# Peptides against a protein of PDB entry 4N78, part 227

Target 1, 186 residues: chain A of PDB entry 4N78
Amino acid sequence: HFQVICRLLGYQGIAVVMEELLKVVKSLLQGTILQYVKTLMEVMPKICRLPRHEYGSPGILEFFHHQLKDIVEYAELKTVCFQNLREVGNAILFCLLIEQSLSLEEVCDLLHAAPFQNILPRVHVKEGERLDAKMKRLESKYAPLHLVPLIERLGTPQQIAIAREGDLLTKERLCCGLSMFEVILT
Target 2, 155 residues: chain B of PDB entry 4N78
Amino acid sequence: MAELQMLLEEEIPGGRRALFDSYTNLERVADYCENNYIQSADKQRALEETKAYTTQSLASVAYLINTLANNVLQMLDIQASQLRRMESSINHISQTVDIHKEKVARREIGILTTNKNTSRTHKIIAPANLERPVRYIRKPIDYTILDDIGHGVKW

## One batch from the design tools (peptide; made by RFdiffusion4, then SolubleMPNN)

Design b2_p23_7_s1 (from b2_p23_7, 9 letters changed)
Fold by OpenDDE base, seed 1:
Structure b2_p23_7_s1 (fold): chain B 186 residues (1-186), chain C 155 residues (1-155), chain A 23 residues (1-23)
Amino acid sequence: as target 1 above (186 residues)
Amino acid sequence: as target 2 above (155 residues)
Amino acid sequence: PVYLPSFAVSEEERKKFLEKFAL
């Protein structure tokens, strides 16, 4: 499961894997796939106009299938080129799924950390309850859990520094505004 | 540290030696009491003297044992405190290293990231004039051009 | 734009990276 992979790899591991996948994809695109595409472009019909819509979807499909029949039936295209394209596709999908899984993990981490960081959830207000009063009650309830202020009061200077850095790192997640997949798509 | 060293090198060994010496001395006292009882014409007086020496000896031994035990306990408390401090130091270092590793990892993955952009959906507009299907003359595609690509099987 | 300092990379480094993977 991608979630387990994300947990095992962490940020560094995920970065390494994604970089390597990008290298592989680049290599495939600039190498074998490019060569096949160039060759195919040379042998492509010079004039391939869209058939009339009156032929319907089956007729149009048959037309294009016939025009490209020789290309599609080329054995090397099926074995090598399509496999490479499949690998590229799988790599892209893998990156997407990793990012999605990572985002879910980050959200879970943020949710777990929230009570300790003075981050309160949106509260449902029932009829007759004041939002402000309810929020104040929640703030009071979770106030003892505020870790950084607690450590600032009771901890050593070194512990305080670590707590502040840890708090910052806990608050900052990729899911807050960054995307890796968008970079991959560009 | 000086207190622990004193306990380990002087107080506890000294207490052990004192206890050992006390054991040896108890044997001498016992011999003396036995001989005194045998030689004394007043057996009642000799017995009372023996009781006094026995009480004194037991009190002395009890004191030595208690002192030694307290010193050992104090030593263990100091050592436990030192271990706790060491543990705290190790934990601090470990946390610092972990934070550093995390920062490095974040920079590394950060290179692969960009700000999330809202995707604009582009409407696909169908072309208005479908060109008349030109009778495509099917020219056979010469795939021999592809023979040089891949496994390069030159026939 | 959300700024996340912990993930911040220099523009130069990003440019180098993009150049490395530019098709």
Scores: peptide ipSAE 0.289, ipTM 0.787, DockQ to the pose 0.473
Fold by OpenDDE base, seed 2:
Structure b2_p23_7_s1 (fold): chain B 186 residues (1-186), chain C 155 residues (1-155), chain A 23 residues (1-23)
Amino acid sequence: as target 1 above (186 residues)
Amino acid sequence: as target 2 above (155 residues)
Amino acid sequence: PVYLPSFAVSEEERKKFLEKFAL
């Protein structure tokens, strides 16, 4: 599903969606969640000391439950605040998944374009074969597919310019060194 | 442009008219030949004349058809060339627009991106001092000591 | 750092963006 979304939206569409998600997250964090956090801070016990170990694990748990009883009993916390937190979480996950899907698509595009751009795959050299000889064979095999040099020989100046720009755009992808998710987390 | 116009407005219509006129003329020639053959005392001569006229007429028609056909072909070639030029122009514009749109889109998404922090492989500086493996003497933890402490909490 | 010119954004624009979404 995310792959389809990425294909349909493209870079522009993805950018718009992510910006809107960020707005939603900001709104949730600065609005409802902040209000609940402030309220929770007000009702938070001022002094919560670690109970003595003598109470055992159940006793310690009960102690903390008692100290937080007012917070736990706040019904709106569960229904509204946690829901908003889920929405924030979902938004973050959505962004992550979109980025991952986009990266996969870009990698595929790069792989498909590579033969046409004089990008040779790292060839596994079998024992006894010279790497240089294999690379030369590969270069010779794909040489006719190099698009930009081909157009430079056969095309008009305008076509050459377009081909060069297209080649550049094809080579440059987000997955080559950029991350959106890191921006979202800050 | 001038050549195409000339073909469309003058040469091809003119050729069609000429062909039509030739048809009419052929009919007249045929009638003449028939009458001449009937009226002529020398039928052999009349036949030879008919043959000559027929050959001439057929040659004329063939010439007219060929000329017309060539003009039509030329017209089509010119039109095809014009279409190809238009197609090339449209393609160029389309590609330019697409590249521009792509550049805009990339800038828009670019604002949402940052450089991947390549985790500098911190050279794990192996601490010089190999801490001697402290012989973990697994002393059996006697949990029975805890049995006496748990009895005091009345739940 | 891999520089991708096609995705390059000015520092000013980036700053504005971050300011817009700064909590």
Scores: peptide ipSAE 0.287, ipTM 0.782, DockQ to the pose 0.765
Fold by OpenDDE base, seed 3:
Structure b2_p23_7_s1 (fold): chain B 186 residues (1-186), chain C 155 residues (1-155), chain A 23 residues (1-23)
Amino acid sequence: as target 1 above (186 residues)
Amino acid sequence: as target 2 above (155 residues)
Amino acid sequence: PVYLPSFAVSEEERKKFLEKFAL
């Protein structure tokens, strides 16, 4: 599903969606969540020490449950605050997943473009084959597909310019070194 | 442009008219030849004359058809060339627009991006008091309790 | 760090963006 979304929206659409999600998250954080956090801070126990590890996970959980009894019993926390937190979490997860999906699509695009851009894959050499000979054969095989040199030879100046720009844009992808999720977490 | 216009407006219509006129003329020639043969005392001469007219008529029609055909072919070639040029122009514009849109999109999403940083490990703060080590018994954690929770992630 | 010019944004624009979403 996220792959389809990436294909449909493209870079611009993804950017717009992420910005809107950030606005929603900001609104939730500055609004309802903040108010609940303030209220919760008022009812928090003054002293809450880490229980001994000897109690085990169930005992530790029970200890904290007892310390936070008044908070847990706050009905609005579950119904409203946790719902908003869930929405924030979903937004963050959405951003993560969309970036991952986009990265996969970009990698696929790069791989598909590689033969046309004189980018040769790493070849596995079988026993008895020379690496150099195999690379030369591959180079010869894909030489006719090199788009920019082909257009430079046969195309108009305008076509050459477009081809060069297209080649550059094809080579540059977010997955090469950029991250959106890190910005989202900021 | 001028050549195409001349072909479309003058030469091809003119050739079609000439061919049509030749048809009507051929009918007249045929009638003449028939009558001449019937009325002539020298049938051999009349026959030779008919052969001459037939040859001339066929040659004339062949010439008209050939000329018209060549003009039509020339017209089609010119039109095909014009269409190719127009297609090339449209493609160029389309590609230019697409590249521009892509650049805009990249700038827009670029605002949301930063260089990938290596994950920094969280600084662990050691507790002030060391607790006595208790023997830890590892029990398998059953995560099946979580199976009924959540909407599932659509991939 | 890999520099991708097609995605490059000015520091001012980035700052404005961060300010817009600052909590």
Scores: peptide ipSAE 0.282, ipTM 0.782, DockQ to the pose 0.609
Fold by OpenDDE base, seed 4:
Structure b2_p23_7_s1 (fold): chain B 186 residues (1-186), chain C 155 residues (1-155), chain A 23 residues (1-23)
Amino acid sequence: as target 1 above (186 residues)
Amino acid sequence: as target 2 above (155 residues)
Amino acid sequence: PVYLPSFAVSEEERKKFLEKFAL
């Protein structure tokens, strides 16, 4: 489903959706969530140290439960805060999944374009074959498919310009070195 | 353009008219040949004349059809060439627009991107005072006390 | 770091964007 969304929206559509999600997240964080966090900070224990390991896992859990009792009781009464946090979480997950799906599509596009762009696949050399010989064979096999040189030879100046620009745009993808999710997390 | 216009406005309509006129003329020739054969005392001569007229008429019609067909084919070839040129132009414009749109879109999404950071392996600094290993007694932790704390997101 | 010119944005635009979404 996310792959289809990525295909339909494209770069522009994805950008718009992510910007809107960021606005929503910002609104939630600056509004309701901030208010609840401030309230929770007021009831937070002033001193909460790690209990000694001698209490064991159950004792440690009980200790923290006791220390956070008022907070837990308050949080249980305030469902709105958790709903807003869920919405924020969903937005973040959505962005992550969109980016992952986009990356997959981009990788696929790069792989499909590679034969036409003088990008040779990594060749597994069988025992007894020279890597150089195999690479030369592959180069010879794919040489006629190189689009830009072909158009430069046969095309009009306008076609050459378009081909070069298209080639550049095809080679450059977000997955090559850019991340949107990191920006969202900041 | 002048050639196409001449074909469309003059040559092809003219050829169609000529073919139509030829049809009417063929009827007249047929009537003449029939009457001539009936009235002629020399039937053999009349037959030879009819053969001559028939051959001439067929040749004329064939010529007219061939000329008209060639003109139509020429017209179609010119039109096809024009359409191909138009298609090429439209394709060029379309590609230019698409590239431009792509560049705009890339700039827009680019604002939302940053370079991928390689995760630095942080050296975990062990705290200096290693607490003595307390013998781990596996007591089943009853988590039912936490049942009231948070609706677990069922993934 | 791979530089992708097609996705390059001016630092000013980036700054404006970050300011817009700064908490």
Scores: peptide ipSAE 0.288, ipTM 0.780, DockQ to the pose 0.648

Design b2_p23_7_s2 (from b2_p23_7, 6 letters changed)
Fold by OpenDDE base, seed 1:
Structure b2_p23_7_s2 (fold): chain B 186 residues (1-186), chain C 155 residues (1-155), chain A 23 residues (1-23)
Amino acid sequence: as target 1 above (186 residues)
Amino acid sequence: as target 2 above (155 residues)
Amino acid sequence: PVYLPTFEVSEEEKKEFLEKFAL
């Protein structure tokens, strides 16, 4: 599903969606969630003594559950605050999945374009074959597929310019060193 | 452009007029041949003359048709070439626009990106000061303080 | 281009023909 979304939206559509999601997340964090957190901090017991280790994990959990029972039972916290937190979580997950899907699409595009851009895959050399000789054979085999040099020889100046720009756009992808998700997490 | 204009405005209309005139002339030649055959004492000579005129007339018409046909074909070839050039120009413009749109889109998404930094996992340092367990005084949390929080953000 | 066999009628023959037909 995310792959289809990435294909349909393209870079522009993805950027718009991400920007809007960031705005929503920011609004939720700075608004309702912040207010609830401030209120919860005010009502939190000033002295939450760690129960003695002797009570074991169940006893400690029960102790904390009891101390926080009033907070947990607050209906508005469960309905409004937790829903907002869920929305934030979903937005973050959505951004992650979109970025991953976009990266996959970009890698596929790069792989498809590689033969036309003089990018040769690292060939597995069988034992006894010279890597250099095999690479030269591959270079010779794919040399006629180099699109930009071909257009430079046969095309008009305008076609050459477009081909060069297209080649540059094909080579420069976000997956090569950029992350949107890291920006979302900061 | 000049060649196409000449074909459209001069050569093809001229060829059509020539064919029409040829038709009219053929009718005159036919009438002449008929009258000449009827009036001539030497019917064999008149017949041979008629055959000569017929052959000449057919050759002339064939030539005119061929010339006109070739001019029409040439016109169509020029027009087809012009259409191909126009198509190429439109495609070029379209590609230029698409490249521009892509560049804009990439700038927009680029603003939302940062360099992949391998963030070193910061060791969660456990807080050193184990605060002494203070007796939990169950103060009833007055949640009425939260009642005023949330009314203001009309989504 | 379908090269229709153009009977290369020499311009002189064409002229003579046109003169004979008063075209």
Scores: peptide ipSAE 0.017, ipTM 0.575, DockQ to the pose 0.005; fails the geometry check
Fold by OpenDDE base, seed 5:
Structure b2_p23_7_s2 (fold): chain B 186 residues (1-186), chain C 155 residues (1-155), chain A 23 residues (1-23)
Amino acid sequence: as target 1 above (186 residues)
Amino acid sequence: as target 2 above (155 residues)
Amino acid sequence: PVYLPTFEVSEEEKKEFLEKFAL
């Protein structure tokens, strides 16, 4: 599903969706969540001493439950704040999944374009075969597919410019060194 | 343009008219030959004359058809050439626009990206710094990352 | 606009031509 979304939206559509999600997340964080966090900080017991370890795990839990009872029972926290946090989490996950799917599509595009861009795969050399000989054979095999050099020889100046720009755009993909998710996490 | 116009306005219509006139003339010649054969005491001479007229008429019509056909073919070739030139121009414009749109789209998404190699130093980039448009760092695409995914076509 | 000559030879013209040749 995410792959289909990436294909359908393209870079521009993905950018728009990501920007809108970031706006929503920002709005939720700076609005409702921030207000609840501030309220919680105000209501938080100023002196929550760790109960003595002698009470055991159940006793410690009961102690904290009693101390935080008013906070835990705050109905708006459960209904509104947690829902907003869920929405933020879903938005982050959505962004991550889109980026991952986009990266996969980009890798596929790069692989498909490689024969036309003089990018040869590393060939597994069987025992006894010279790597150089195999590589030369591959180079010779794919040489007619090198699009930019072909157009440079046969094309008009305008076609050459378009071919070079297209080649550059094909090579310069996000998966080669850029991450959107890191920006989302900051 | 002048040649195409001449073909369309003068040569092809003229050739069609000539062909039509030739048809009318052929009918007259046929009537003449029939009447001449019936009325002539020397049927052999009349037959030879008819044969000569028939051959001449057929040759004339064949010539007219050939000329007209060649003119039509020439017209079509000129038009096809014009269409090819127009198509080439449209394709060039279309490709230029598509490349431009793609560049714009990439700039837009690029604003939402950061370099992966930035060391995990949690530099809380304060939101206030309008991230300068990330200059396309033309880092040579290290395709080695693809080496692990592309299990080569087993030859 | 260079009107592509619609070579629509009307069926009537074809028929007339064929009738005249069959005769």
Scores: peptide ipSAE 0.014, ipTM 0.571, DockQ to the pose 0.006; fails the geometry check
Fold by OpenDDE base, seed 3:
Structure b2_p23_7_s2 (fold): chain B 186 residues (1-186), chain C 155 residues (1-155), chain A 23 residues (1-23)
Amino acid sequence: as target 1 above (186 residues)
Amino acid sequence: as target 2 above (155 residues)
Amino acid sequence: PVYLPTFEVSEEEKKEFLEKFAL
C-alpha cells in the first residue's frame, strides 16, 4: 500500500503530506500534549524510585501502577492525551513507512537505469575467467545502451541538455544519502 | 514554406484543372476520331490517326495523374515534416516542464531530509543503588488545570 | 511530356470539379 502511495504521490505529493503531518504533530506536541505533560510532572510523586529488578516485570509494573494510580485514573488522560499520542505515533509510523517504500522505489529506478548509465554490476567470475575480460565484455555489450553518449552523438543541443539533466536526476535519489525520518524525529 | 505554398496554391490546383480539361478533351477527341473515320475515304489512315490520338491521350492522362500524384505526395511529405517539427518542439517543451516540476518537487522534499547518520547506540548505564519501595500515600490531585485543554471535566 | 489537344471548358464545370475534388 505504501509503495502505491509513493508511486501515486511522487516527490511533491509525499513532501506535501509529510509537511502536513509535521504540522499536525507539532501542533499536538506543542499544544495539548505539552500541557498535559507539564501538569503531570507537577503532580508526579516526588519520590519514585526504581524498584529492584528482582520484582520482575510484573512486580515493577504493579509498583509503578500503584504509584501512578491517581494519574492513571484520570479519565481525560486516556481520552485526550493518549489519543493525541496515538495520532503522533501513527504519523511517525506513516512517515517511516513512506520513506522506506520510497527508498525501495528509488533503488529499483536506479537499477533499471544502470545499464543506460554505464553502471555495471559486479559480475561473478567463474574459475578460470579473468574479471577484467568479463567486465570488458559486459561493457561492450551495454555500450550501445549508454543514453547520454548516444544522444550527444546523434541529438540536438536541446536534446543533449535534457538528456544530461535527466541522467543527473536519475542518479540523484534520496536513498543515496538522505533521510526524511531523522528530520521528523528532530 | 515557399515550396509548400506553390504546391497548395498553384501546382496541385493546376494539375486538377489540367486533369479535368483532359477529361473533357478526351470526349472531344473521341468524337473527332469517330467523325474522321466516317468521313475519310482512306479508312486505314483514319484508323492510324485514331490509334495515334489514343496513345497520345493515354500518355497525357498518365502523365497528368503521375504529376498530380507526385505533387500531392510531396505536399504530404512537407506537411508531415512540419508536423514532426512541431511534435519535436512540443516534446521539448513538455520535457523541460517535467524536468522543472521534478526539480521543484525534489527541492520541496529535500527540505524534509537530512544526511543519514549512523546512530551510535548509547550504552545504557545501570544505576548501582537499588532503592526500597516507598509507601504510597494517596493525595488528592487537582486536575482542573486541564479542563481548558480537554473536555472540561470538573473533578 | 505528351499533352492532349486542348479545348475550351466552361468555368462552371471547372469550378464544380475543383469543389468536388478539393484537397
Scores: peptide ipSAE 0.017, ipTM 0.568, DockQ to the pose 0.005
Fold by OpenDDE base, seed 2:
Structure b2_p23_7_s2 (fold): chain B 186 residues (1-186), chain C 155 residues (1-155), chain A 23 residues (1-23)
Amino acid sequence: as target 1 above (186 residues)
Amino acid sequence: as target 2 above (155 residues)
Amino acid sequence: PVYLPTFEVSEEEKKEFLEKFAL
């Protein structure tokens, strides 16, 4: 599903969606959640010490439940605050999944374009074969497929310019060194 | 441009008119040959003359058809070339626009990106001092201060 | 390419032919 979304929206559509999600997350964090957090901080137990490890995990959990019982039992916390937190969480997850899907699509595009852009994969070298010789053979094999040199030889000046720009755009992808998700987390 | 115009306005119409005129002329020649054969005392000579006129007429018509056909083909070639040039221009514009749109889109999404940093896993340092559990006396908390927060549901 | 037979008829021959057709 996310792959389809990435294909349909393209870079522009994804940018718009991500911007809107960021606005929503910001509004939730700075609005309702912030107000609840401030209020909860005021009513939080002043002294909440770690129970002794001898109580075990269940005992420790019960201890914290007891200390926070009044807060947890507040109905609005479950209905409003936790719902908003779920929305934020869903938005974050959505952004993550979109970025991952986009990265996969970009990698696929790069792989498909590679033979046409003088990008050769690392090949397995058999014992006794020189890597350099094998790479040269591959280079010679794929040389006729190099798009930009081909167009430079056969195309008009305008076609050459377009081919070069297209080649550059094909090579430059977000997956090469950029992350949207990291921006969302800041 | 001038050549195409000449073909369209003069050569091709002229060739068509010539063919129509040729049809009328062929009928006249046929009538002449028939009458000449009937009236001539030397039927053999009249027949040979008819053969000559027939051959000449056919040759002339063939020439006219060939000339007209060549002119039409030339016209079509010129038009095809014009269409190819137009197509090339449209394609160039289309590709330029697409590249531009892609660049704009990439700038827009680029604003939402940062360099991938391999986050080093920060070791969580646990505090060394285990504090003794202090008995906490539960005090009732007044949550009425939250009544105006969220959907504003007054209980 | 359909090669139509090219009859090279001189302009003078065309004129003469046309004159004969006008008879």
Scores: peptide ipSAE 0.018, ipTM 0.572, DockQ to the pose 0.004; fails the geometry check

